# Designs tried in a protein design run: peptides against a protein of PDB entry 6MBK. Part 245

Target 1, 240 residues: chain A of PDB entry 6MBK
Amino acid sequence: GFEMVNFKEEGFGLRATRDIKAEELFLWVPRKLLMTVESAKNSVLGPLYSQDRILQAMGNIALAFHLLCERASPNSFWQPYIQTLPSEYDTPLYFEEDEVRYLQSTQAIHDVFSQYKNTARQYAYFYKVIQTHPHANKLPLKDSFTYEDYRWAVSSVMTRQNQIPTEDGSRVTLALIPLWDMCNHTNGLITTGYNLEDDRCECVALQDFRAGEQIYIFYGTRSNAEFVIHSGFFFDNNSH

## One batch from the design tools (peptide; made by RFdiffusion4, then SolubleMPNN)

Design b2_p29_7_s3 (from b2_p29_7, 17 letters changed)
Fold by OpenDDE base, seed 1:
Structure b2_p29_7_s3 (fold): chain B 240 residues (1-240), chain A 29 residues (1-29)
Amino acid sequence: as target 1 above (240 residues)
Amino acid sequence: MFPHMETLVPVLHSLPDLEKEQELLDKYA
């Protein structure tokens, strides 16, 4: 019912290949296809994860490392997904000096600086961990762990991480949702939920989409500051 | 909310908790 398309102005998105009606379940993604904190724990990162308090406490950081390890693994199941991710982002971690100066006039500047500082400190910390920790020796990123790589992974996760239930539904965890996260954002209602019985993410159409139209979803109401942090821009159609 | 969503756990984007990150870094980094 849909295909991935590179739109010149919007980058990658999903296009309908047939008419899709509002409220139609048009897209679902089983848990086994998601990149999750659990899949990170079950990967080559597992031994390090079990011994590092920051990885254990921060699911987003665990996902960032998971993404880097999988990217460095030619036989990774997620290679097709990873190849669809941007190589660079228009987010504050990539801002040039003039863009940062512009942000100084906004309420987002404090959080942007905090994010930048945190990312730099995380990199320094994990660089040392990777060089010294016995369980890091088997990581495919050991000899190629640069700040650029880490910035990319952090930005990828920051822009794409979603809260989903654990398998038993008892807790919330973080996931990257392949294919689904290619949908561009529009105003509306939340149309994506997790089906615990079938163990999958389910997305229903926000509106009618004709064959050949781009499929948009609503990722949630965000402040302008959140849009800057998340996407590097103010969303014109923000309902705030 | 769409009727189908009433039977599902909402999937929501989230941003990192910058304060929590700072606290952990101060503790361990």
Scores: peptide ipSAE 0.579, ipTM 0.928, DockQ to the pose 0.871
Fold by OpenDDE base, seed 4:
Structure b2_p29_7_s3 (fold): chain B 240 residues (1-240), chain A 29 residues (1-29)
Amino acid sequence: as target 1 above (240 residues)
Amino acid sequence: MFPHMETLVPVLHSLPDLEKEQELLDKYA
């Protein structure tokens, strides 16, 4: 087993409660527990989603709105998960002026500026949509939709969205994977896949973990630019 | 790749497509 723990240097992560062997299936998350584009479509956001071309075209934006709607819903199934999410991020959308100036010397600057511009434009667009669209009246965001809310949701999704198959396996969709995404990152191999037969995400252990050790997973190799966008810092090498 | 992974669809983290976002915003916003 495992437990969620707040580690001093790394923040929240998962700790083994027993010895876990390499390649052992130690964690699985059924589709019904995931926040997906499909769950967004089936939520209070569904009517608006069905009429908004941006939501339909951009799964990450749909997830951001889904996350905000669920956060604003006291009875949301995902409240326990949402409460574990950071309230703020070290992503470029949260950078101070000096941090942005530092990025000017990096390859990430173009993408950072694009992200700033896109996020601001999205917020402005959806603010109007929420205020004027008939299907937005039922959204809990109607009277409380700030840029800070949107920035948080965008950052949450950007850092945590994963590609998974649709239920029928015919397409790829996006999902937030509760509990699994609490694992901190290490260098290694991809050890998470989707089991279509059992309709669940499955994670096998990258290595042996002893009881009491933090469980790490590999989220994939990133370019320096991608790493800055995702994690807010630059590396000289991809040793992580 | 671990043997168990051979039977699974890999789960991959992805970043937003900034260019696609811009194009959609230019079209609809």
Scores: peptide ipSAE 0.563, ipTM 0.924, DockQ to the pose 0.860
Fold by OpenDDE base, seed 5:
Structure b2_p29_7_s3 (fold): chain B 240 residues (1-240), chain A 29 residues (1-29)
Amino acid sequence: as target 1 above (240 residues)
Amino acid sequence: MFPHMETLVPVLHSLPDLEKEQELLDKYA
């Protein structure tokens, strides 16, 4: 097994409660526990989703709104998960002017500016939508939709969204994967896949972990630019 | 790749498509 632990410097992570062997299936998360575009459609956001072209076209934006709606819902199934999310991020959306100036010398600057601009424009658009659209009246964020909230949701989704298959395996959709995404990152191989037969995410151990050790996974190879976008910093051990 | 992974659909982190976002915003916002 494993347990959630707040590690120094790394924040929340997973710790092994027993010895876990390499390649052992130690963690699985059924679809019903995931925050997905589909769960967004099936939520209070569903009516608005069905009428908004941007929500329909951009799964990440749908997830951001889903996350905000669930956060604003005291009885949300995902409250325990949402409470584990950072309250703020070191991502470029949170950069001060001096930090942005530093990025001017980096390959990431174009994407950073694009992300910032897109986020601001999305907020402005959806602010109007929330104020005027009939189906927005039931949203728990109706009277409390701030840029800070939206920035947080966008950043949460950006840092945690994963591609998973739809239930029938015919398409790719986006998901936030509770518990699993608490694993901190290390270099290695992809050890998480989706089992369509059992309809769950499955994670096998990258290496042997002893009881009491932090469990790390590899989230994929990232360029330095992607690391900046994702994490707000360049990874020293990045081969790109 | 671990043998178990061969039977699974890889779960991969992805970043938003910034260009697509911009296009949609230009169209609808």
Scores: peptide ipSAE 0.579, ipTM 0.926, DockQ to the pose 0.862
Fold by OpenDDE base, seed 3:
Structure b2_p29_7_s3 (fold): chain B 240 residues (1-240), chain A 29 residues (1-29)
Amino acid sequence: as target 1 above (240 residues)
Amino acid sequence: MFPHMETLVPVLHSLPDLEKEQELLDKYA
């Protein structure tokens, strides 16, 4: 077992409520609990998705809009999850001028500028779509779609999107994985996989955790540029 | 890889494809 805890330095994370052994399956999340491109298509966003080429081509953008629509829906199943997300991020989209100037000396600067440009252009595009498209009238975003909202959604998805198989296992899709993505990162091996037979994400323990210890997982090795884009930090050695 | 993982499809974090985003924006926006 585990519980959600606010840790002093790391913020929200998971704490073991019992001893967990290395390689023990301690956490699983069924597909029905995930925010996916498929759940976006099956939501109020579905009609617009079916007619917008950018939403169809970019699963991350579809997830961003799905996240915004669900956030704006008081009765959304994902409200408890959404409320656990940061209200702001330290990602480059939130950088001040001095932070951007610092990046000019790094290899990440090109990607940061691209992200800024893309996000701004996407917002402008979708603002117009939301104002003019007939299927946008049913979206809870119709009268409340700001750049700040979009920046938040993009940053949320960028930091938390995962590749999972489709239900039939034939393709790869994108998902936000509630509860699981609350685990803070540590160096190690990938310990999360998708079980197609049971249709769920499964996480095994990277190491032994005693009752009361924080549970860490490994989200993968990142380049310095990827680390900056993901976390807003540049480290000479990002091996954590 | 842990033995349990051998029967699973690895779940991996991914970043958005910035180049693809730019191409789509250039085409539609």
Scores: peptide ipSAE 0.583, ipTM 0.928, DockQ to the pose 0.847

Design b2_p29_7_s4 (from b2_p29_7, 17 letters changed)
Fold by OpenDDE base, seed 4:
Structure b2_p29_7_s4 (fold): chain B 240 residues (1-240), chain A 29 residues (1-29)
Amino acid sequence: as target 1 above (240 residues)
Amino acid sequence: MYPFMETHVPVRHSLPDLEKEEELLDKYA
């Protein structure tokens, strides 16, 4: 019902290959296909996760490391997904000095600086952890953990992490959702929900899409500042 | 969220909590 296409201005997105009606369940992704905090815990990262308070407390950081470990693993199940991710981003962590100066006139500057500071401190912390912690020895990134790697992973997770329930529905966790996250954003209502009974993400069409049209979804309410942090720009059609 | 999905848990993008990150870094790093 859809295919990945490189659109001129929006980059990669999903295009309908047939007519899709509003509210039609056109896309679903089972939990087993998601990159989650749980899958991170169950991976080679698990032993380190179990002993590192920051990884335990911050699911986004756990996902970043999970992403790096899987990227560094040739036989990773998620290699096809990881290969679809951008090699770099237009987000603040990739801004040149002049681009950061342009943000000084915006309310986003505080968060940008915080993000820079946090990311740098995290890298320094985890670099030491990876070098010294016994459970880090088996990580595929042990000998190849650069700031560029970390920046990429952090940016990948920041731009793509989603809140989903745990398998038992008892709490909220974070996930990267392959294929689904290829949809570009538009204003509207949340049309993706997690079906706990079937243990999968389910996405229904926000509107009618004709064959050949790009499929858009609404990822959630964002302020302009959040859009800058997330995407490096203000969303033109942002009504929030 | 669409009403027919009331039985579903909404799936939405979220940004990292920068303040929480800073607090954890101050505590452990």
Scores: peptide ipSAE 0.587, ipTM 0.927, DockQ to the pose 0.813
Fold by OpenDDE base, seed 5:
Structure b2_p29_7_s4 (fold): chain B 240 residues (1-240), chain A 29 residues (1-29)
Amino acid sequence: as target 1 above (240 residues)
Amino acid sequence: MYPFMETHVPVRHSLPDLEKEEELLDKYA
């Protein structure tokens, strides 16, 4: 019902290949297609993950390394997805001097500086880990791990990470959601949830889309989309 | 593509848990 298209102004997005009705389930992404902390643990990163306390404690960092490892792996299942990701971001980690100066007038400056500091320290730490840890020898990053790589991965995860339920629904974990996160943003209601029975992310159409139209979704607040398990988020609000 | 603010000001909830990251870095790095 849709295809990936590179739109001139918006970059990659999804275009309807047929008419899609409002509230129609047009997009679903099974767990097996997601990049998750669990898939990171089950990847070539797994041995290092099992030995590194920072990777274990911070799912976002685990995802960043997972993303880098998969990007560096020509046969990665996620190559088609990774190739759709921006090569750079307009996030604070990419700010030029003038943009940082502008931030000095905002309350966000402290957090931005903290993020800069943390990212730099993380890079330095993991650079050493990759160079010295035995379980890092098999990583495709072994001989190519730059700050630019790390900054990109961190920014990719920061902008695209979502909370989804674990397979058993007992906890939440972090995930990148291919295909779904290609939908560009519009104002509206959250139309995405996680179906635990079918173990997939599900997205219903925010409005009618005609064949040939770009499909937009509402990301909600610029927070990580919380795909809270039980609430079928806004379906409850539309039924009341 | 995720929308960014025109001012490029990050929203706090879009940031990582900076305090936790700092604590972990102080402990292990």
Scores: peptide ipSAE 0.405, ipTM 0.704, DockQ to the pose 0.148
Fold by OpenDDE base, seed 1:
Structure b2_p29_7_s4 (fold): chain B 240 residues (1-240), chain A 29 residues (1-29)
Amino acid sequence: as target 1 above (240 residues)
Amino acid sequence: MYPFMETHVPVRHSLPDLEKEEELLDKYA
């Protein structure tokens, strides 16, 4: 009932191929298709994860490394998904000097600077880890770990990470949700929930969508500052 | 969240905790 399309103004999104009614379950994604902290732990990254406190403590960083490892793996199950990700982002980590200067007039500047600093420090730390740690020898990024790679992975995860329950529902973890995360954002109510019984993400339509219309979903309330961090700009219809 | 989905766990985008990242970096990096 939908297809991926490159929209002129918004980039890639999902378009309805038929009429979809409000509240219709039109999209679901089983856990096995998600890139999660758990899948990171179960990947080639697992041994390093088990010995690195930062990876263990920060799911977003674990996902960033997981994404880089899978991107570097030709036979990765997630290659089709990874290939749909932007090569670059319009987020603050990619801002030019003039764009950063413009942000100085906004309330987002503190978080932007923190993000820059954290990302740089993380890269420096993990560069050393990858060069020296025995369990890093098997990582496909061993000899190809650049700041540009890390910035891309961090930005990909930052813009796309979602909170989902663990398989047993006891805790919250982070996931990248293929196909679903191709929907562009609009104001409204959360229409995506995790079904623990069927172990899948389920998305219902926020409104009626006609055949040929772009499908939008609500990813959650964002402040203006959060939207700048996430998207690099203020959303015209963003609610607070 | 849509009321009819209250039986589900809401799936929501979240940003990284920058303060927590900084604390961990100060501790381990």
Scores: peptide ipSAE 0.608, ipTM 0.928, DockQ to the pose 0.821
Fold by OpenDDE base, seed 2:
Structure b2_p29_7_s4 (fold): chain B 240 residues (1-240), chain A 29 residues (1-29)
Amino acid sequence: as target 1 above (240 residues)
Amino acid sequence: MYPFMETHVPVRHSLPDLEKEEELLDKYA
């Protein structure tokens, strides 16, 4: 019921190919299609992950490396998804000197500088790890790991990471959600959750969409979305 | 695509756990 379209000004988004009614389940993404910390552990990154304490402790960093490894793999299942990602971001890691100077007058400057510092230190650390660690020899990024690559991956994860339940529902993990994250944002209620019974991310329509209209969703107030089980959906009380 | 906050200023709660990252870097890097 939808297709990927490059919209003017908004970039890639989803367009309805049929009429979609409010609260209709129009989009679902099974766990097996998600890029998760678990999929990172099960990838070529797995051996390194099992021995690196930073990767183990920080799921966002694990996802960033997973994204880089898959991008560098021509036969990656996620190539079609990765190709839809922006090549650059408007995140602080991409700010020019004048933009950073402007931020000096804001309370956010400390966090921005901390992010810069951490990202640079992470890159330096992992550059050394990739060059010296035996389990890094099989990584497709071994000979092509640049700061620009790392900055891109970190920014991609920062802007697109989501919290989803583990398979058993006992904990939360981080995930990139292909196809779903192509929906552009609008104001409204969260209409996305995780169905543990079917082991899939589910999205219901925020409103009626006609064939040919762009489909918008609400991501919430955070850069990362919290996906709850079906009982946590905020549905518009359509008084029918 | 996630809305780029109209404000180029990231909301603190939208940032990674910067303190935890720093602690890990101090410990292992």
Scores: peptide ipSAE 0.415, ipTM 0.706, DockQ to the pose 0.152

Design b2_p29_8_s1 (from b2_p29_8, 15 letters changed)
Fold by OpenDDE base, seed 3:
Structure b2_p29_8_s1 (fold): chain B 240 residues (1-240), chain A 29 residues (1-29)
Amino acid sequence: as target 1 above (240 residues)
Amino acid sequence: SLLDELVPIEAPAREIPLIEEVKKQLALR
């Protein structure tokens, strides 16, 4: 009932191919298609994950490395998804000197500097791990792991990470949700939930969409500062 | 320790609720 389209002003999004009614289940993504901490553990990254305390303790870093490993793998199942991701982001990690200078008059500058520092420290740590750890030799990143690679993966996770239930519903885990996260944002109500019975993420329509219309969803309410720091954009209709 | 020095990626994850809760909230609008 939808197709991926490159819209002139908004970039990639989803367009309805038929009329979709409000609250209609139009999009679902089974767990097997998600990029999760569990899929990271079951990938080529698994051996390193099992021996690195940072990867074990910080699931979103594990997702970032999973994303990098799959990007570097020509035969990766997630190549079609990865190719839809932006090559660059508007997150603070991509700010130019002038943008940083402008923010010096705001409290946001402290968060920006913290993000720079923390990301750089993570990169330095994992650069050493990739160079020295025996299990890193099997990673497609072994001979190509730059800061640019890492900041891209970090920014991808920052802007797209989700918390979903585990398969048994007893805990939560982190996930990237392919196809679903291609929807552009609008004001409204949350229309995405996880269906444990069918083990899939489900999205219902926020409103009626006619064939040929772009499908928008609401990703949640955030302050403008949070959008800038974590998503790199300003939303005009933000309630905060 | 290294675990004390390094921090996770500092960004909130979107909390995806159960679909039943989503449907319940939509019915209240």
Scores: peptide ipSAE 0.606, ipTM 0.902, DockQ to the pose 0.739
Fold by OpenDDE base, seed 4:
Formats: structure tokens, sequence, C-alpha cells
Structure b2_p29_8_s1 (fold): chain B 240 residues (1-240), chain A 29 residues (1-29)
């Protein structure tokens, strides 16, 4: 019912291959295909995760490292997904000097500098961990963990992380949702939810889409400033 | 402690609701 397409102005997105009706379930992603904190614990990162308090306490950092480990693993199950991710992001961590200078005139500058500082501190900490911790020796990034790697992973998580229920529904966990997050954003209502019975993330169509049209979804209500800082999106005339 | 010095990635996660709630809200429009 859809295909991945590289659109000229919007980059990668999903295009309908048939007519899709509003509220039709057109896309679902089973839990087993998600990159989660749990899948991180069950990966090559697992031994280190079990010994590092920061990874345990900060699930989104665990996701970032999981993403890096899988990216560095040629045989990773998630290679097809990872290869669709941007090489760079519109997040503050990728801002050029002129962009930062522009933001100095805005109230957003505090958040930008905080993000730089905190990300740098995280990198420094984990660089040391990777170099010294015995369980880090098995990580494919052992000899090639750069700040550029880390900021990419952080930005990937920053822009794409989701909170979903655990398998038993008793708690929440963090997840990247492959394929689904290829949808570009539009104004509207939330049309994505988790189906615990079938243990999958489900997306229903926001509106009717004809064959050949790009499929858009609404990721949530945010200001442009929040989108820039956290999602890397700009949205004109956000009615929400 | 390290937990006091380091912070998580500073971005809100998208809260994916249960699909039942999504359908409920869509039915109200």
Amino acid sequence: as target 1 above (240 residues)
Amino acid sequence: SLLDELVPIEAPAREIPLIEEVKKQLALR
C-alpha cells in the first residue's frame, strides 16, 4: 500500500501505491522490529548496559548507543532501517556558526548551549567507558567512537524516539519505530497508537490519500522552536 | 554523583498512546 520514496524537497518519505482511506490501518510495526531499550539490553551492548549506571538510568542514551552498535554491525537486523536515517540533522548539534549566531538573538540560545554542553559531557563520559570497561571490548565501535558518531546517534534519538508500552503494558519504554518514522509531518491529529493485543505499533491514515500521493502523519503539537530544537522540522502555520 | 552531572538526551519522546485511545479521539472529530 506504500513505498519509500526520496522526494526532492522533503527527502525520504512514504508514498501511497494505492488509494488509502481516512482512518484505514495502512502501516503497522511489530515490537520485534522496533529498536528499544530492551533490544539494546539483548544486543552486544547488553553486557555493558548491565554494568553502566548511566545506560541503565537514561534509556534514550541506551538507544543512542544501541543505534551506534547496530550501525557498526554489518549483519545487524536493523541495517536497512539505519541506512534510511539522515547522515546529518537539522538539530542544534549540527548548526553552523551563522545559525548559532542567529539564535543568539533568540530565547532558544539557552537550550542550544545546554544541548551542546550536555552532549559533550555524555560523549566524554562514554568515551572513557568504551576505552576502559571490559565489556566495551566487544563493541564494534571500540576503536572508532567519535563525537560525530555520538552527535548523530543523539540527534537520531532526539528526533525519532518514542515512548511505547512494555509488552505487558505495565510500564513504558523507549523505542525507535522503523518505517513508520519515514512519514513526513503534517498538521492534524495523532493517528498512531500501540496495539497491545497484537503487540505492534499501528498507524491509521489521517486523511484520504490517492495512489501516488505522499503519506503524511501528525507527530504531535509543538512550536516551531520546539521542532527545531528537538525534531529538526519546520512547520508553517501550525494550527495546533 | 555521575547521575547528578549527566543528563539524559534533552528531547521529549513522542508518547504513543494505545490504539484504542487514538480511535476514540478520531471518532470525536
Scores: peptide ipSAE 0.599, ipTM 0.902, DockQ to the pose 0.762
Fold by OpenDDE base, seed 2:
Structure b2_p29_8_s1 (fold): chain B 240 residues (1-240), chain A 29 residues (1-29)
Amino acid sequence: as target 1 above (240 residues)
Amino acid sequence: SLLDELVPIEAPAREIPLIEEVKKQLALR
């Protein structure tokens, strides 16, 4: 009922191929298609994960590394998804000097510098781990782990990470949700939820969409400041 | 410790609720 399209100005999004009614279940993503902390543990990263306290403690970093490992794997199941991700982001990690200067008079500058510092520290740590840890030898990024790689993965996670329930619903975990996260954002109500019975993310239509129309969803309410820092954009009609 | 020095990626995750809750909220509009 939808297709991926490169829209002018908005980039990639989803377009309806048929009429979709409000509250209709039009999109679902089974757990097996998600990139999760669990899938990271079950990947080539698993052995390293089992021995690195930082990866264990910081699930979003585990997701970033999982994303990098899969990107570096030509036969990765997630290649089709990864190829849809931006090559660069508007997050602070990609800010040019002029953009940083613009923020110098704002409180946001502290958050920008924090991101720079923290990301650099993470990179430095994991660079050493990848170079020295025995379980890193089999990682496809062993000889190709640059800061540019890392900031891309970090920015991908920053902009796209989700918290979903575990299979048994007893805990939460972090996930990237392929296909679903291609929807562009609009104001409205949350229309995405996890179906534990069918073990899938489900998205229902926010409104009626006609065939040929772009499908928008609401990702949640954030301030423009939060969007700038975490997503790198302003939303003009962001309601609080 | 390294755990004290390193922090996770500083970005909030989107909290995906259970679909039942979503449907409940949508029914209230």
Scores: peptide ipSAE 0.604, ipTM 0.903, DockQ to the pose 0.762
Fold by OpenDDE base, seed 5:
Structure b2_p29_8_s1 (fold): chain B 240 residues (1-240), chain A 29 residues (1-29)
Amino acid sequence: as target 1 above (240 residues)
Amino acid sequence: SLLDELVPIEAPAREIPLIEEVKKQLALR
């Protein structure tokens, strides 16, 4: 067992409510609880998705819009998850002038500018789509679609998107994994995999955790630059 | 055009392997 806890320095995380042994399956998330490209297609966004080539071609943008639509829907199944997401991120889209200036001496500045430009272009396109497309009329965000909304959704996807197998295992799709992505990161080995038989994401414990301890997982090895650009944080024990 | 210039969200997705592979790798440590 585990519980969601707001840790002072790390923000929200998971805390063990009992002793968990290394390699014990302690957390699983069924596909039906995931926010996926497929769930986007099956949502209120579906009609627009079916007619917009960009949403169809760019699954992560579809996820961003799915997230925005669900956030704007008070009765959304994913409201409990959405409420756990940060209201702001440390992604380049949220960088202040001083942060950008600091990066000007680094190669990362090109990626920052690229993100700004590309995100702005995406927003401009979809702003027009939402204003003019007939299938956008029923979207809960129809009258409230700001750049701030979009950069939040983009940053949410940027920091939390996963590739998981499709139900039949023949392809991959994009997913946000509620509850699981609340685990804070530590150095170690990948302990999360998809169980196709049971159609769920499964997380096994990286190590023993005692009751009351925060549960950490390893999300993968990245350079500090990649963490900043794509995950919005530095990891002290990062090997790169 | 703007459409021709659009790109996906430029960030890598985490690749979630099959759980069988995860267990295999953990057994090798």
Scores: peptide ipSAE 0.603, ipTM 0.897, DockQ to the pose 0.719

